# Designs tried in a protein design run: peptides against a protein of PDB entry 2AUS. Part 6

Target 1, 323 residues: chain A of PDB entry 2AUS
Amino acid sequence: ADIKREVIVKDDKAETNPKWGFPPDKRPIELHIQYGVINLDKPPGPTSHEVVAWIKRILNLEKAGHGGTLDPKVSGVLPVALERATRVVQALLPAGKEYVALMHLHGDVPEDKIRAVMKEFEGEIIQRPPLRSAVKRRLRTRKVYYIEILEIDGRDVLFRVGVEAGTYIRSLIHHIGLALGVGAHMAELRRTRSGPFKEDETLVTLHDLVDYYHFWKEDGIEEYIRKAIQPMEKAVEHLPKIWIKDSAVAAVAHGANLTVPGIVKLNAGIKKGDLVAIMTLKDELVALGKAMMSTQEMIERSKGIAVDVEKVFMPRDWYPKLW

## One batch from the design tools (peptide; made by RFdiffusion4, then SolubleMPNN)

Design b1_p19_6_s2
Fold by OpenDDE base, seed 5:
Structure b1_p19_6_s2 (fold): chain B 323 residues (1-323), chain A 19 residues (1-19)
Amino acid sequence: as target 1 above (323 residues)
Amino acid sequence: MEEERRRKSEEELEKLRAE
């Protein structure tokens, strides 16, 4: 899942003005929050929507959105994009996920057979969305990238699983149980990863957020709330990127499509139709858009629309108009 | 100070959960 994309440089002489923009590490605390994403440890019990509503109240925010629903009983990594960054969640919805699951078998199965059968579920699987899903209940394929068995204790199987977005772990466990011949159900589930967000030092609880907000507002201590909020650029780390000239930034920030002459460097392997992040040379997110060319076409062509800009994030005034 | 804040934060979170 963490395939580092090669970076192809088109213009090795392109420089950026240090006075323009606000790099992710140089945002004042208020601006950092406006362009922030929380790596929330969602507790079991509440819905993802309730948790987002609580974060908005805790942090006194007008807008927030989450990077992919966790069921009420499911805990763990829930990216919550804040204020002006709210729309960045669209980059996280299609991102791969990792879970730790506890599967309970309905009969005794030898450990060797458990291991053998679970390995067969790596790759493409056929799933039907649950009845409670807003998604049309059509059969669909999903990728299981890996299954790592952590522990087997009789009928309880603890495992780590990496999956394509919208893979239902409950359904996977049901199918594993059928393949084992005894049946199974999901006893516990925790999400340990959502794209670039994982269980690390950036993972925070709702309690942490309350504490850190009070430290800032009552004591003037910004350090904790600053660390608890990631820059919105974190939410696009997994996307293919195109870095643009300073002279192109303001046009894209105004909603103009990116043309080939504006490109300084880009990731390899972009295909027509891919979701791409348009970045400044200071690694600031300007916009998300649809690639209208492949990487190869963007290298070979001197003109044309490279990216159809769909969502602008950068304010229009961070870079000067140079057109 | 930290214990008193933790208590206030728990009380605030409980209020948020009760709504």
Scores: peptide ipSAE 0.029, ipTM 0.711, DockQ to the pose 0.837
Fold by OpenDDE base, seed 4:
Structure b1_p19_6_s2 (fold): chain B 323 residues (1-323), chain A 19 residues (1-19)
Amino acid sequence: as target 1 above (323 residues)
Amino acid sequence: MEEERRRKSEEELEKLRAE
């Protein structure tokens, strides 16, 4: 998620009309909620779906969705996209995850051996999904980006782990235990990151949401609920971006594919087939789509379909039709 | 006020969990 992508400018003279659109920081509270994502601290116990249902009740919402299931016993970062933003969760599903896990070893192992073996699990690992997963139990490769041992207390190993989406930490711990020769199980698990969402000042509990909603509805204080809800644009921060001309926004908002002439600036390293975020010059999310060209092709070509628009988020009336 | 709201919020969450 922290990959700084270079921004290539194609049109350095492109301006944006300040009267058009609703930048993420300028949305009225009702509109902010309609295009919001909560960085929820999911409690242990409930399913991710139950928690989403509760949020809908608490905030009086018609729709919401989560950015990747946490098991009932797992706590921590659960992005919950609201109302018009609900579909932005598709950007979060493939995003990297971080966890803090407590591994319990079934025998005594020297600390140096624990450290050495756990380091060998950085990189590509072969996993089989657990029996209870909705995913077909096929062997699959997953990336472990890093393992950081936080504490070793006898048979208890606390560690931070960064992983590719859909890596099963329970399975990782099982394999570490086998490699150590004593066996191991996952005692505790907390998700500390889901793409751009992490443990920071934006992390809120269900209790916080109840309180903040009451502050707004009963006392007229919107500040707390405003801070508790992130703009949907946060949910796409980790994606490669393409910024478009004001004149192209309405067409894309109507579901037209993005053509090369509409591009003002773009991230480096876009490949054909990548999921990309189409942004206004005010950093408003217009749509998600599939790149039909590389960054290089989008620079070199004067015409053609740059992005196949798959999901529009921006209302059709935020920008005028200039076509 | 904050403690009473926290209590109400806990009660509401407990109701939501019991459903």
Scores: peptide ipSAE 0.027, ipTM 0.687, DockQ to the pose 0.841
Fold by OpenDDE base, seed 2:
Structure b1_p19_6_s2 (fold): chain B 323 residues (1-323), chain A 19 residues (1-19)
Amino acid sequence: as target 1 above (323 residues)
Amino acid sequence: MEEERRRKSEEELEKLRAE
């Protein structure tokens, strides 16, 4: 998520009309909620689905969805997309995750050996999905991006781990325990990151949401609930972006594919088949789609379909039809 | 005031858990 993507400008003279659209930080509170994502601190105990159902009740919402399941016993970062933003979770499912885990060893192991063996688990690992997963129990490779040991206290090892989406930390700990020769189990697990969402000032509890909703509805104070909900554009920060002309926005908002002439600027390193975010020049999310060209092809070509639009988010009336 | 709000929020969450 922290990879700074270079921005290539294709049209340096392109301007945007300030009267059109609703930039993320300028949405009325009702509209902000309709296009919102909560960085929820999920408590241990409930399922991710139960927590989403509770948020819908607390905030009086018709629809919501989460950015990747946490097991009932697992706490921490659960992005919850609201109402019109609900389908933005598709951008978060493939995103990298970070966890803090407590591993309990079933025997005594020297600290130097613990550190050496855990470092060998950085890189590609072979995992079998647990029985409870809807995923076919086929062996699959997953990437462990980093392991940082935070504390070793006898048989208890506290560590931070960055992983590819769908890596099972419980299985990782089991394999580390086998490699150490004594066995191990996962005592505790907290998710500290899900793509662009992390433990920061935007992290809120279910209790916070109850309080903040009451402040708005009973006291007329919208500030707290406004801060507790992030714009849906936050959920696509980790994706490669394509910024389009005002004249192309309404067509894409109606479900038309993005053509090369509509591009103003784009990130470097887009490949054919990548999930990309189509943005206005005001950094509003128009749609998600599949890149039909590389960045280089989008620069060199004068025509053709650049993005196959899969999911529109922007309302059709925010920008005028200019075709 | 904060403790009484916390208590109300806990009671509301308990109601939501019981449904």
Scores: peptide ipSAE 0.026, ipTM 0.674, DockQ to the pose 0.694
Fold by OpenDDE base, seed 1:
Structure b1_p19_6_s2 (fold): chain B 323 residues (1-323), chain A 19 residues (1-19)
Amino acid sequence: as target 1 above (323 residues)
Amino acid sequence: MEEERRRKSEEELEKLRAE
């Protein structure tokens, strides 16, 4: 669920100069691409890395990165951040994921028992990463947020599952099969969500990207390629946000830490150590950083470092230096 | 190439500020 975070206003008199910055809706097409993220429908077959390399070739890009690996056989939602936005993928790595999976049972099980046992796998599970994972093969806890059975056809069980980042659906299905007493394997898997990116009108194929790029470069029609690329701000919608004064933007864009006096408004429920997005009053992403204070501390304190800035996205010249 | 793209972005920035 997109948890709507409460917004606490600290300075209700703070104004923004409309001449400074580039709101997502006001970016020229070239600038939009430089700060873009594609909601790619990854086909089954290629690796996520191969698909990123193809996108770079198709769109004539120097740099791109993906928001979390899909296995070669897995299709669906793969966010691909472009050029100057490439590092925004770090916001998507810890984000929740949703999948639709087809589980094949190795024996006959009554439907009532299938439903009962699968419901028991909602909550905390213990998993061991597969051999092919770059992650150390230590046992780890992961959350299964929900399991929704879509269809049961004999030994085939189609289900939707929401999971914590780095949950292995193949391992989940294996454990469900053991609990059912007959065994099971993952027949098919599609990712339907990666944080704020889902199956919607923004989902595009590699074929779409080829066509849309040609329409722009050969026919002068930018509309399709503009719609196919989301602003980088989309990739941080799920994060807690802190909105800052115009006078603080240039300092943060130069890599300075955010101090408490620069805060105009912020989301409730920020904890020390959380990844947060620093935004302008025009909803432009300035930087990602680590919260050094809670929301409550940022409200109560008059001074101190609120956010340790880890990655700047905004160019240094979008806002004037006011220090 | 990166410098030329940066220059174009700066030129677009100047155009939008002149508007």
Scores: peptide ipSAE 0.000, ipTM 0.318, DockQ to the pose 0.022

## One batch from the design tools (peptide; made by RFdiffusion4, then SolubleMPNN)

Design b1_p20_4_s1
Fold by OpenDDE base, seed 4:
Structure b1_p20_4_s1 (fold): chain B 323 residues (1-323), chain A 20 residues (1-20)
Amino acid sequence: as target 1 above (323 residues)
Amino acid sequence: AAAARAARLERARRLAEEHA
């Protein structure tokens, strides 16, 4: 998520009509909720699915989905996409994750050896998915981006870890314990990041949501519930983006593929096959799609399908048809 | 056990914030 992507401008003269669309910061509260994502602090105990069901009940919603399962015992950052934004979770599922974990060692190990061995687990690791995972139990490589030891207290090791999506921290801790020669288990786990969502001022509890919804419905105070819900565009901040002309927005919102002439600006480093976010010049999410060209091909070519549009989010009427 | 777990999770949260 923290990778700054260069923005390449293809059309520096492209303007946007301020009367069209609803920028993320200018949505009426009802529309903001319809296109919202909650950065939920998931409590320990319930499943991620139960928590989503509670949010739907609290906020009187028909649909919601989460940006990646947390086990019942695991707390922390669970992005919950609401209503018309529900399908934006597909952008979050493949996103990197960060955790704070408490590892308990089954024997005494010198701190220098703990630090040295844990550092060796940065980079590529081979994992087998747990028995209870919906994923086929094939050996697979996963990236550990970083391990930061926060505290060592005898046999208890508190550490921060950044990982590729679908890395199992329980399995990582088991392998660290084997490498240390004493064995280890995961005592505690909290997720501190899921792509662009982190522990910050946007993190809210289920209790906060109850209170904030009450303040809105009973007291007419919308400010708290507005702040508690992020725009769906937050859920795509980590993706490569393509910004399109106002004249292309309605076509893409109707499910048409994005063609090269519709591109105003784009991120560097898009590869063919990448998941990309199609944005308006007001940073509104139009659609998610599969890149059919690289960034370089989208710059050099005058025509062709740039993005195969997979999922439309924007309503068809926010922008006029200009064809 | 539940109180000790809650305290460890709060410690993990606090330390995660201090090292963010």
Scores: peptide ipSAE 0.012, ipTM 0.535, DockQ to the pose 0.447
Fold by OpenDDE base, seed 1:
Structure b1_p20_4_s1 (fold): chain B 323 residues (1-323), chain A 20 residues (1-20)
Amino acid sequence: as target 1 above (323 residues)
Amino acid sequence: AAAARAARLERARRLAEEHA
């Protein structure tokens, strides 16, 4: 994750029992799948929902969900959370996205002018959601974090763009075309990043998943399907984290809010209202929740609700009840 | 079918080695 967060230790003597829980690296294959996320290379053509339905059929799963819709014609990084991890996608929906886009200009524009105008679109832009979006069609501000022009070939402009969640690249290209005075449209789009998921060795196709599942079920080889599925903890790498005592884990796993005495260490820069990941000392995801305190308040206070627990992931029996 | 699967397995091994 691009955001290195400082870790503040509150209790440097806190130990964890190695017999409790299931660290991401020690999960049996069945349990790994139950708490897994696939970094899928979505093909162009199908909807994100169709692709999720195919993964469920391929891997014989009861439930799965995706980390933010790609249009049918758009390919690339689609995180697909499996089974008990399905709701971890809520951490990915607000995450930044990167795309590679091909923009086609409707007239000739000097390269220097293209570069200058595209640079002006870094920062805040005003967009209206498209008709196909379930989002109310109100004008809204979005951030363009960066634009990197990769290639200019006459009227074709290939560029990388980092954007705030729910930025519409098609609308961005339309506005760039207006600013250039000639008009433009989006010819191609690929998503190259969704939060912690990017184009790397973990990116797999639907075809790979078919093959890897067959290797496991028919040939007894679990290695490939294990590597093709990331632990759900990968899906929260971009979030601020709070690590808790073993004695607090079972309570949080039962849906209790995290109180300040349960905190061992935490990231700097947590604000009230932030989405945070509650972790064990073995880096297991216990729950997602809303911070009810800042990092500073969690350090200074001896008591109170630190996190309002919104979604539990950890089973209730991985850690003992100590109450 | 078995030959096609063996060829897929060998491709998967090579890919796993390239990323190790």
Scores: peptide ipSAE 0.020, ipTM 0.533, DockQ to the pose 0.032
Fold by OpenDDE base, seed 5:
Structure b1_p20_4_s1 (fold): chain B 323 residues (1-323), chain A 20 residues (1-20)
Amino acid sequence: as target 1 above (323 residues)
Amino acid sequence: AAAARAARLERARRLAEEHA
């Protein structure tokens, strides 16, 4: 999520009409909900699917989806995309994750040895998916971005870990325990980050959502429910972006591929095949798509398909047809 | 068991907040 991306300007004279679209911070409450993502503090106990079903009931929604499964026993950051934003989870599923984990060692190990061995697990690890996963049980590499030991209390090791999507912390702890020679198990796990979503002021409980929805419906106070729901654009902050001309927005919103002349600015480091977010000049999410060119090709070329548009989010009428 | 779990999760949360 924290990948800094340079912004390359291709057209420095491009302006946007303030009358067109609905910027993320200026949506009416009903529209904000339709294009919303909740940073949910998932309680321990329920499945991620049960929690999504409860949110749908609480907020009277037809559709919702989550940004990556948490096991029933695991708490913490579960992004839940709402209604028209539901499919933005495509951006969140592959995003990096952070956890705080409690590892219990099955024997006594000197602290210095714990620290040394755990540091060796930073980088690439080999994992086998657990039996309960829908993923084929093939050995696969995963990245551990960092391991930070927070506390060591005898046989209990509390640590923060940043990992590639679909890294199994339970398996990591098992392998650490083997490397320490005593064995270990995962006692507790909390997810503290899911891509751009973290433990911050936007983190809300199911109880908060009940209360905030009642404040809106019974008391006419929209402030709380508005703050509890993030704009869908939050869910794509970690993606490389391409910003387009106002004249290109309606075409892309109709499902047309983005062509090179429509580009105003773009992030550096886009590769062919990357998932990219197509944005307006007001930072509204138009669509997700697959880059058909690199950043360099999008700069150098005057024509061609820059992005194969896979999923449109923006309504077709927010911007006029200018083609 | 549930109280001990809640206390560990709360400790993990606090430490996650202190190191954020």
Scores: peptide ipSAE 0.017, ipTM 0.528, DockQ to the pose 0.445
Fold by OpenDDE base, seed 2:
Structure b1_p20_4_s1 (fold): chain B 323 residues (1-323), chain A 20 residues (1-20)
Amino acid sequence: as target 1 above (323 residues)
Amino acid sequence: AAAARAARLERARRLAEEHA
């Protein structure tokens, strides 16, 4: 999520009409909720599905979805996309994750050896999905981006770990314990990051959501519930982006594929097959789609399908039809 | 009920200030 992507401008004269659309920061509260994502601090105990069901009841919602399952005993960052934004979770499923884990060793190991062995687990690891996973139990590689040891207290090792989506920290700890020769288990786990969502000022509890909803509905105070819900555009911050002309927005909002003439600016390093976010010049999410061209092809070509539009989010009426 | 509501508002205010 921290990869700064260069922005290449294709049309430096493209302007946007301020009367069209609803920028993320200017949505009425009801519309903000309809296109919202909560950075939820999931408590330990409930399933991710139970927590989503509670949010739906608390906020009186028809639909919601989460950006990647946390086990019942695991706490921390659970992005919950609301109503019309529900399907934006597909952008979060493949996103990197960070955890803080407590590993308990089953024997005494010198601290220098703990540090040396844990550093060897940075990079590619081989894992098999646990029995409880809906994923086929095939051996697969996963990336460990970093391991940061926070504290070592005898047999207890507190560490931060950044991982590729679908890396099992319980399995990582088991393999570290085997490599140390004494064995180990996962005592505690908290997710501290899910793509663009982290432990920051946007992190809210279920209790906060109850209180903030009551302040809005009973006291007319919308400020708290407004701050507790992020715009759906937050859920695509980590994706490569393509910004389009006002004249292309309504067509894409109707499910038309994005053609090369509609592009104003785009991120560098888009490859054919990448998931991309199609944005307005006001940074509104129009759609998610599959890149049919590289960044270079989108610059060099005058015509053709740039993005196969897979999922529209923007309503059809926010921008006028200009065709 | 009123005391519980006042305590919730104060908690929300404090949280909003800690995040400002």
Scores: peptide ipSAE 0.019, ipTM 0.503, DockQ to the pose 0.034

